# Designs tried in a protein design run: peptides against a protein of PDB entry 6GMG. Part 272

Target 1, 331 residues: chain A of PDB entry 6GMG
Amino acid sequence: DSDDRVTPPAEPLDRMPDPYRPSYGRAETVVNNYIRKWQQVYSHRDGRKQQMTEEQREWLSYGCVGVTWVNSGQYPTNRLAFASFDEDRFKNELKNGRPRSGETRAEFEGRVAKESFDEEKGFQRAREVASVMNRALENAHDESAYLDNLKKELANGNDALRNEDARSPFYSALRNTPSFKERNGGNHDPSRMKAVIYSKHFWSGQDRSSSADKRKYGDPDAFRPAPGTGLVDMSRDRNIPRSPTSPGEGFVNFDYGWFGAQTEADADKTVWTHGNHYHAPNGSLGAMHVYESKFRNWSEGYSDFDRGAYVITFIPKSWNTAPDKVKQGWP

## One batch from the design tools (peptide; made by RFdiffusion4, then SolubleMPNN)

Design b2_p21_6_s3 (from b2_p21_6, 7 letters changed)
Fold by OpenDDE base, seed 4:
Structure b2_p21_6_s3 (fold): chain B 331 residues (1-331), chain A 21 residues (1-21)
Amino acid sequence: as target 1 above (331 residues)
Amino acid sequence: GRPYSAEEAAKINAAGQEAAS
């Protein structure tokens, strides 16, 4: 029951976190202790530590989405999303493969589609685009200059994104970022902003008008990236969970993981921060836990989801919620 | 088990969206 959600109490600014607990290759801690780490490591504005505000603590308390929310400064809109899909692999497996023992045709097709996505390549595409955006931001002091720079960068790389509409999420993302307009944020100066990345896991079979099989086993044709750009149309993502395949079975509607702007070139060494559920220390769910996972652990996902998207948004450079280097756990 | 039910996840999402508006 969401009514059991509690906002974690304030933590003293100088309180050091307790050691994280190892959990299947991840670093795990309770949300209160993450707040302590966050204040020591990620809270800095213009180089000065900040206590996590009540508003930020409230955002964080919402679970996995809360981690991305507090670090990005806004509730995820998921509009600028990227993925990688191997169409040839998909077609080949459908043609030459066979359902496993006990696997229905619909289940087989859904599984093959899921396996045809490449999380690492999707992540790499998002990082590539973020780099292009960051170059465009670097010397731009108004949106017009940013857009001009962006178009030039895309032209130089012969990137298909250059053909996107001016009103597309790709070109409108910066102007639609609240922190860009804030006086203590970007102050309408693109050069004060940087691109950051988070990831969302979700279910493909969300169309209520489709077959029950697609809702149970996935829609093989849904949420594929556009060729050339890698953009995923997220307009049909309504946070609808997978339908039960057996009595009593239930699935979660989404998961979010925060990457930020790490510069580690090896994807396998990047750290992803995410939460389990909303904070309910006195409820049935219990206290919220925060996980810092390597890419391998994050990208594995759960059976609840058959899609992964890597989303770009923006934060002020003065924020330290997306540092170049992220250390897993504590100390 | 799962960290939370589908119903609970939906409630979290709805509450989060409302809080962000």
Scores: peptide ipSAE 0.024, ipTM 0.694, DockQ to the pose 0.335
Fold by OpenDDE base, seed 1:
Structure b2_p21_6_s3 (fold): chain B 331 residues (1-331), chain A 21 residues (1-21)
Amino acid sequence: as target 1 above (331 residues)
Amino acid sequence: GRPYSAEEAAKINAAGQEAAS
C-alpha cells in the first residue's frame, strides 16, 4: 500500500556511512545509510557537498525509480531508449525450436523473444550514443550549435540516427530536460550538460486489447528496437505488470537501475544502483533498501519483466551524481 | 508534472530485490 510510504529523515552532512552488507556480488544497505553515502560521494554541486533536501529524500523514498529520480533530477520519461534484438536468432529458434515440457506455444514464443534481446549490446549502443552526444555538447553554447554538432557527428559515423526527424526524442531530449534550463544547472548552455544512462525493466504484454496469452507470457513483437538506430518506441509502456499465470501469482510494474556516466570500458564491471521498494518502515514491506549491483546482476532482471531498455537523459556537469567511477558499498 | 502517478512509482519488485540480498 503506497499510503505507507514515509520520507526518510535528514542525515547530518558530516555523518559517514556504515559499511554496506555484501550479498552475492552486490552491496546492500538501508535507505538512510545510502543518503549518508550520497551526501559524501554524489551530492556535490560545483565541488561542494550538499545535504539531501527534503524534496530529494521524498523522490528517493519511491524505491527503484526514486534512485534514478534523485540522481537524474527528474522523474524518468523513458523517451530516449535503446535495445538490441537478434532477429535471426528469434526466427531460427521459432522455426527449429520446440516448447519445453508443459510449456504452451505462447509461453514458448514469449520466452524466445525475451532471450533474443541482448542486454549487453543494448547497453553498449546507449553508451555509444551518449558518447556522440557528449562530443556534440562539449563546445556548444546554444541548442542550435548542439544540434548542428550532433548531426555532423552522426554523419561522420554514418549513424542511422542522422535520419531521425527533428521532433524525435533523440533531438528534443536536451531541450526537454528541466535542469538544462535551470540557472544553477545548464542555464541553456549545452556545454554545461552531459549525457547519462539509466535502465528500465518492464513487461511487453501490456496491450489490453491483445490476447490473454500475450499478457501472461509476453508479446513477441512488442518493444523491439528499430533497425540501425536501436531506438525503442516506449509510447506503449504504461507501467502495466505481467498478468498472473496461476492463482495467487502477482507481478510488479517495473524496475529502474542508475548507471550515470561511468567510464569503465568493461560492461561487466559497471555498477548499477537500484532500490527494492518504496520506504515503508512501519508497513508490511519495511524500510527501503538500496543495492549496488554489477551489470550481470542488474541485467538478469526478474520473471516480472521480459524487456530491458537503456535510456539516455542529461544532467548538469556541476552535479556529481554521475561520476566517472562508482564503487560498491562502503568504504 | 510527473508523467506517472505516485502509485505507479511506488510499486516495484520488492520480492525480487529481497531475494537477491
Scores: peptide ipSAE 0.025, ipTM 0.656, DockQ to the pose 0.072
Fold by OpenDDE base, seed 2:
Structure b2_p21_6_s3 (fold): chain B 331 residues (1-331), chain A 21 residues (1-21)
Amino acid sequence: as target 1 above (331 residues)
Amino acid sequence: GRPYSAEEAAKINAAGQEAAS
């Protein structure tokens, strides 16, 4: 399985990408060509283009998570995650709605729960919080100053996040970011860091102690955002896929999409970068492909997943993996 | 259409998890 994975070869720094091709409303290219684009557009450190290192190419080769991995600089921990859930809609639909023909009660409840999440509002919440964090980072030269700024910003906005524990992922996220501590990264200076966003799609029915129906059709109560904050407890996400509903059926564990720090105000115009599978050019899966999708295409997800979370992490401002503007495809 | 099959995605996930461990 994973033995077929191959690290893509190095691409010359001056190699320009070939044109992307459309695929289901997305811009698509092979991973080798994405590396070329990455080197031209996203590789900059302190304003200078960099060849993607062997380590970075190895990270990238792991597929969808690899795209987020190489651009964020670390394997996703998913601790600071946001979503939006309409509790009233959920309750009303459960009460007044009926299962479709052939739909079990569990399937109905799972579907209703899935449909009660608002991906756009979840994304907007993450962007709102990231903006607050960026303001808190701007003139903070130590963690204490950052935290003080953050609390002040939250108080001014009457944001429920102000009540989070000091040890919560919200307040500890910066200090737990490896690049924050690196000499050529943040160097322990918050003002050298910026908040970035990625998204994860996953399955709610991961509790093995729960009913088989929940594992097949979703757990309506799992991975809901906390009221007021929008924070999702991701501690129970162990990358367990949806259980098959029929013989031979299989589902994938997760999907990751990289947004970064785009400033486009219209969510529908934002670009999300993700991969299909690990790079196996000589295997049955074939070469890895990278997709750049608009928000609608990304947020639609797949039947493999019934949850979408929008996660905040941090990268050094000197990195260009999260530019203000992302152009879909090439040229 | 989907950019990858469920089987492909499952294999990707397994590889990624191993790398993260």
Scores: peptide ipSAE 0.025, ipTM 0.700, DockQ to the pose 0.506; fails the geometry check
Fold by OpenDDE base, seed 5:
Structure b2_p21_6_s3 (fold): chain B 331 residues (1-331), chain A 21 residues (1-21)
Amino acid sequence: as target 1 above (331 residues)
Amino acid sequence: GRPYSAEEAAKINAAGQEAAS
């Protein structure tokens, strides 16, 4: 029950974090301690350390989405999402593969579809696009210049994104970013912004008009990336969880992981920050915990989800919520 | 504003579920 959600109290600006603890190959801490770390490491605006505001603490309190929210500066819209899907693998496995013992055809197809997504390639595609965008942003002082640069970059790379409609989330993402328009943010200057990445795990079988099997075992055709571009149409993602397959079974609706703009070339060494649930210190769920996971831990996901998307958004360069290097845990 | 309800956004995620298990 969301009614149990509480905004974490303010932490003194100079309070140092307590050590994180290892958890399932991750670094884990309570949300209050993450706030302390955030203030020390990620809070900087124009190089100045800042106390996390009440508004930011409230955003954070929403759990996994809260981590992405506070660091990106806006609630995730997920409009500019990328993934990688091996169509040939999918088709071949459907044709030549067989359901496991006790596995229904629908379950088999759902599983095969899930396994046909490549999280690493999806992440790589997002990073590639983010890099292109960052180059386009670098010396652009108005949106027109940014768009022109972007088109040129795409043309040079023969990227299929160059064929996207001008109203596509790909081209409209920057102007639709609130922080781009803020005086203390981008101030309508693209060169003050940078592309950042977060990831969302979710369930494919969200169509209420589809079969129960798809809702239980996944919709093999849903949320596939467009060929060439890698863009995923996220318009049908309504945060609907997987349907129970047995009595008493329940699934969660989504998971969000914050990557930002790490420059680590090895995907396996990148750090993803995420939360477990909304902060409910006086409720049944308890206090929110924040995890800093390596890509392996993040990309593995859970049975609750059969899709992963890597989303690009923008933040002001003056923010330090997306540093080049993220250190796992504390100290 | 939030594009989704507070209830939807505040729901537990898989990591939380695992930790609670």
Scores: peptide ipSAE 0.026, ipTM 0.670, DockQ to the pose 0.091

Design b2_p21_6_s4 (from b2_p21_6, 10 letters changed)
Fold by OpenDDE base, seed 1:
Structure b2_p21_6_s4 (fold): chain B 331 residues (1-331), chain A 21 residues (1-21)
Amino acid sequence: as target 1 above (331 residues)
Amino acid sequence: YRPLSAEEAELVNKYNAEAFS
């Protein structure tokens, strides 16, 4: 079938990218050209560039999740997720605000809940936690040392995460990372790993047993961060898309954006890499495109989604998929 | 990405599900 997913062909290791196209504050290119850039800029292992493998190209070809998949080295599990929700704003707006013309009560409540999430604060929380983790990793040569360091750092900062259970994704994330255990990765040495960040956009109204209104307009109470920690329980995220509100309407179930480990202090200047859809060069959707967006462009999201989570995972320091500085586009 | 039709969204979701499996 012409609409079938296609794995992009291999690109020569020394092939340079064509220029990206600027579009509405972001840089855009076709997936084949992103592979070229990736090989020149992000592919390095132990300082040597690598050709993207067939497996990596296959991961990438899945589109929205592909960029995060290829750069993190594993399919996103989304276990260690953070967000920020303004409860006071939510309550005040519900009490003092009113539905727009033609807006139902359920639609109003869903919108108010969506607007009560602060994407920038959620991102900053994830960065804060990643920094703590990186300090804990720095001189730890076994998991026990890492966990001890982590607990000390949290205690010093009086962080509520210090009260999390030992089995929490917060403490188990490193040991559950495949690249941590690989000989050419972490080799079970925490000091060879670093924390990285990606983001997922998804729909709150995923409970099939809930009201139709929640499935159409969002569940105001779903996927809120825990007070103090900022942790989001992602266990009920089953990649179910928003329900249509009108005939012929359809929504995508998720979007992923890769940040990595950029050191840019200004959130608005950080670069987020993401894909549009799976690669279908002979189908109606066409070839996959990759975007490098500023935070404002990424965090804006789409009407398909009313939640954004910022997730921490780990990669070996020997990988260059998460450099300190990311340049938008090419050249 | 651009807004998708219902049919296009179904295709995207199909392969998103495949990736997850």
Scores: peptide ipSAE 0.650, ipTM 0.940, DockQ to the pose 0.893
Fold by OpenDDE base, seed 2:
Structure b2_p21_6_s4 (fold): chain B 331 residues (1-331), chain A 21 residues (1-21)
Amino acid sequence: as target 1 above (331 residues)
Amino acid sequence: YRPLSAEEAELVNKYNAEAFS
């Protein structure tokens, strides 16, 4: 079938990328060229360039999840997710606002809920937590030391995360990271690991037992962050797409964007790397493209999604998939 | 280009699901 997923071929390690092209305020290139850039910039292990392996190319070829998958080293689990929601704005708009012309009540409520999320604050919360974790990781040579450091850091900042259960995704995330346990990764040494961030866009109306309106227009009450911590319960995210509102309409179930560990303080200047769809060079969708977007472009998302979560995971410090500075495009 | 056609979305979601499995 011409629409089948294709794994991009290997690229020579020394092959330089072609220039990226602008696309709606973001830098764009075909997946093969991204592999070339990845090998030159992000592939380093212990300071040595690496050719993207067949396995990694396969992961990448799956599309929107592929970039995060390759750079994080594992399929996203999305367990440690953060967001920011303005409850007062939501309540006020529902009470005093009116549906737009032609907008149903359900559409109105879904839209108001979507607009009540603050993407920038959600991202900042994730960065704040990642920073705390990185401080806790530093000089911790076993998990116990890491956890003790983490609790101390949280206590010093009077952070509500200090009250999380020991089994929570927050405290268990490191031990559940495969690369932490790998000999050539963390080797069970927290100080060899660093926290990184990616983002997931998805649909709130995933409850099949709920009304059709919620599935079509969003569930205003779903996937809200917990007060104080900002943690989002992602257990109900089953990768179910938005329901179509008309025949012939379709929506994608998720989008992923890779941030890593950039140190740029201005959120608007951070770069997010993401893919459009699986690689189908001989199919109707065509070749996979990779985008490097500024935060504005990434956070805007698409009509397919009404939620954005910012997720923390870990990678070995020896990997260069999450450098301090990411340059948009090529050169 | 949003929203996608049903056919396009189905294809994308097919492989998204495959990646997850």
Scores: peptide ipSAE 0.648, ipTM 0.939, DockQ to the pose 0.925
Fold by OpenDDE base, seed 5:
Structure b2_p21_6_s4 (fold): chain B 331 residues (1-331), chain A 21 residues (1-21)
Amino acid sequence: as target 1 above (331 residues)
Amino acid sequence: YRPLSAEEAELVNKYNAEAFS
């Protein structure tokens, strides 16, 4: 058996998916079957379904990041990230709380910090900002018009993002999107683009110069959103996994979940698409599986991670990788 | 996703890193 990554084979364009399987409140299927669904549902360019290309299948085969990669059209850069952190809760719990039995102070602080993040509010903030961006995009036919619209929208809402520097990821995200510049994409026309959202789970304790405790239990001060804007500085995220606390223990460095541009108002009913690991059909890990999870299932995360960020990027409106409605599973 | 052994996590991280590069 080989543990090597394998690119899934092409699926016929008209091949219908097999039924998904329920798994812990989510819908699950093998990667090849997801490709079938993707071709039927998400592959459309200008209203015509497309076969997933070899390149796209290769991206997908990398696992959790692959789903976001295929649907966003680029490897996640994570520059425009949002979260929500309850500073008062954090301070109060540190002051008045106490470590659990057997819990170290560092472990306690790391846990308290993790619990002080509100995933739902973070997601809602990203959705709010994406909505503002979409309004700014709608009638803008050049970047200057988009930026002007964006500033006006922010001013009208008295949003703290209006104070961001022009070089901020917030303002530069569109022009730094490859598909915006592509002839068959945005073609430098903002009105051809729309904002989409994905999420990344990762570890806060990534500073190699910090204490071992922070590497093991988290850095309570790392990757907090800026007050008012909700922006998270992701520059320090180097995809470094949590350090093991015991022999034989290992952690994955990140997880990605694709949301897109669903219009479902109830966060709990939104669907998040993600993969488990790279495709290794002949290896110990086995074939890659794709999950379509409700927000609760996604946001719950794993012990591997103590941070969740909700990231905004852009795709052409001609793509159907981010439809208004996502149906969980098949049929 | 499921809980992974150290070896499995290393494999996943290897290809996550490869994807990033």
Scores: peptide ipSAE 0.651, ipTM 0.940, DockQ to the pose 0.886
Fold by OpenDDE base, seed 3:
Structure b2_p21_6_s4 (fold): chain B 331 residues (1-331), chain A 21 residues (1-21)
Amino acid sequence: as target 1 above (331 residues)
Amino acid sequence: YRPLSAEEAELVNKYNAEAFS
């Protein structure tokens, strides 16, 4: 079938990328060219460039999740997710605002809820937590030491995360990371790992037992962060897309953006790497394209989604998939 | 990213599901 997913062919290790092109304020290129860039910039293990393996190319070719997958080394589990929601704004807009012309009440409430999320604050919360985790990792040579360090850091900052259960995603994330246990990865040594961040866009109205209006226009109460911690319960995210509101309309179930471990203090200057769809060079969708977007462009999202979460996971420090500095495009 | 038809969205979602499994 012409619409079948295709795994991009291997690229020679020494092949340099072609220039990226502008796309609505982003840098954009075809997946094959991204592989070339990846091999030159992000492929390093212990300081040595690596050719992207067939397995990695297969992961990448799945499109909107592929970039995060190949760079994190595992399929996203999304368990340790953060967001920021302005409850006062939400209540005020519901009380004092009104639906736009032609907008239903459900549509209005869904929109107001979506707009009440602060993407920048959500991202900053994730960065704050990642920083705490990285400090806890630095001198810890076993998981027990890491957890002790983490608890101390949280106590010093009076962070509500200190009250999380020991089995929560916050405390269990490291030991549940495959690369942490790998001999050539962390080798069970926390100090060999670092926290990294990616983002997921998805739809709030996923409960099939709820009203059709919520499935079409969003569930205002779904996937809100817990006060104090900023943690989002992602257990109800089953990758169910938004329901169509008109005939012929269809929505994608998720989008992923890779941030890694950039040190740029200005959120607006951070770079997010993401794909459009699975690689179908001979199909109607065409070849997969990879975008490198600034935070503003990433956080804008699409009408397919009304939630954004910022997720923490871990990779070995020996990997260069999450460098301190990321540059848009090529050269 | 561009606006997708229902058919195109179904294709994307199919492979997203495949990736997850």
Scores: peptide ipSAE 0.651, ipTM 0.940, DockQ to the pose 0.903

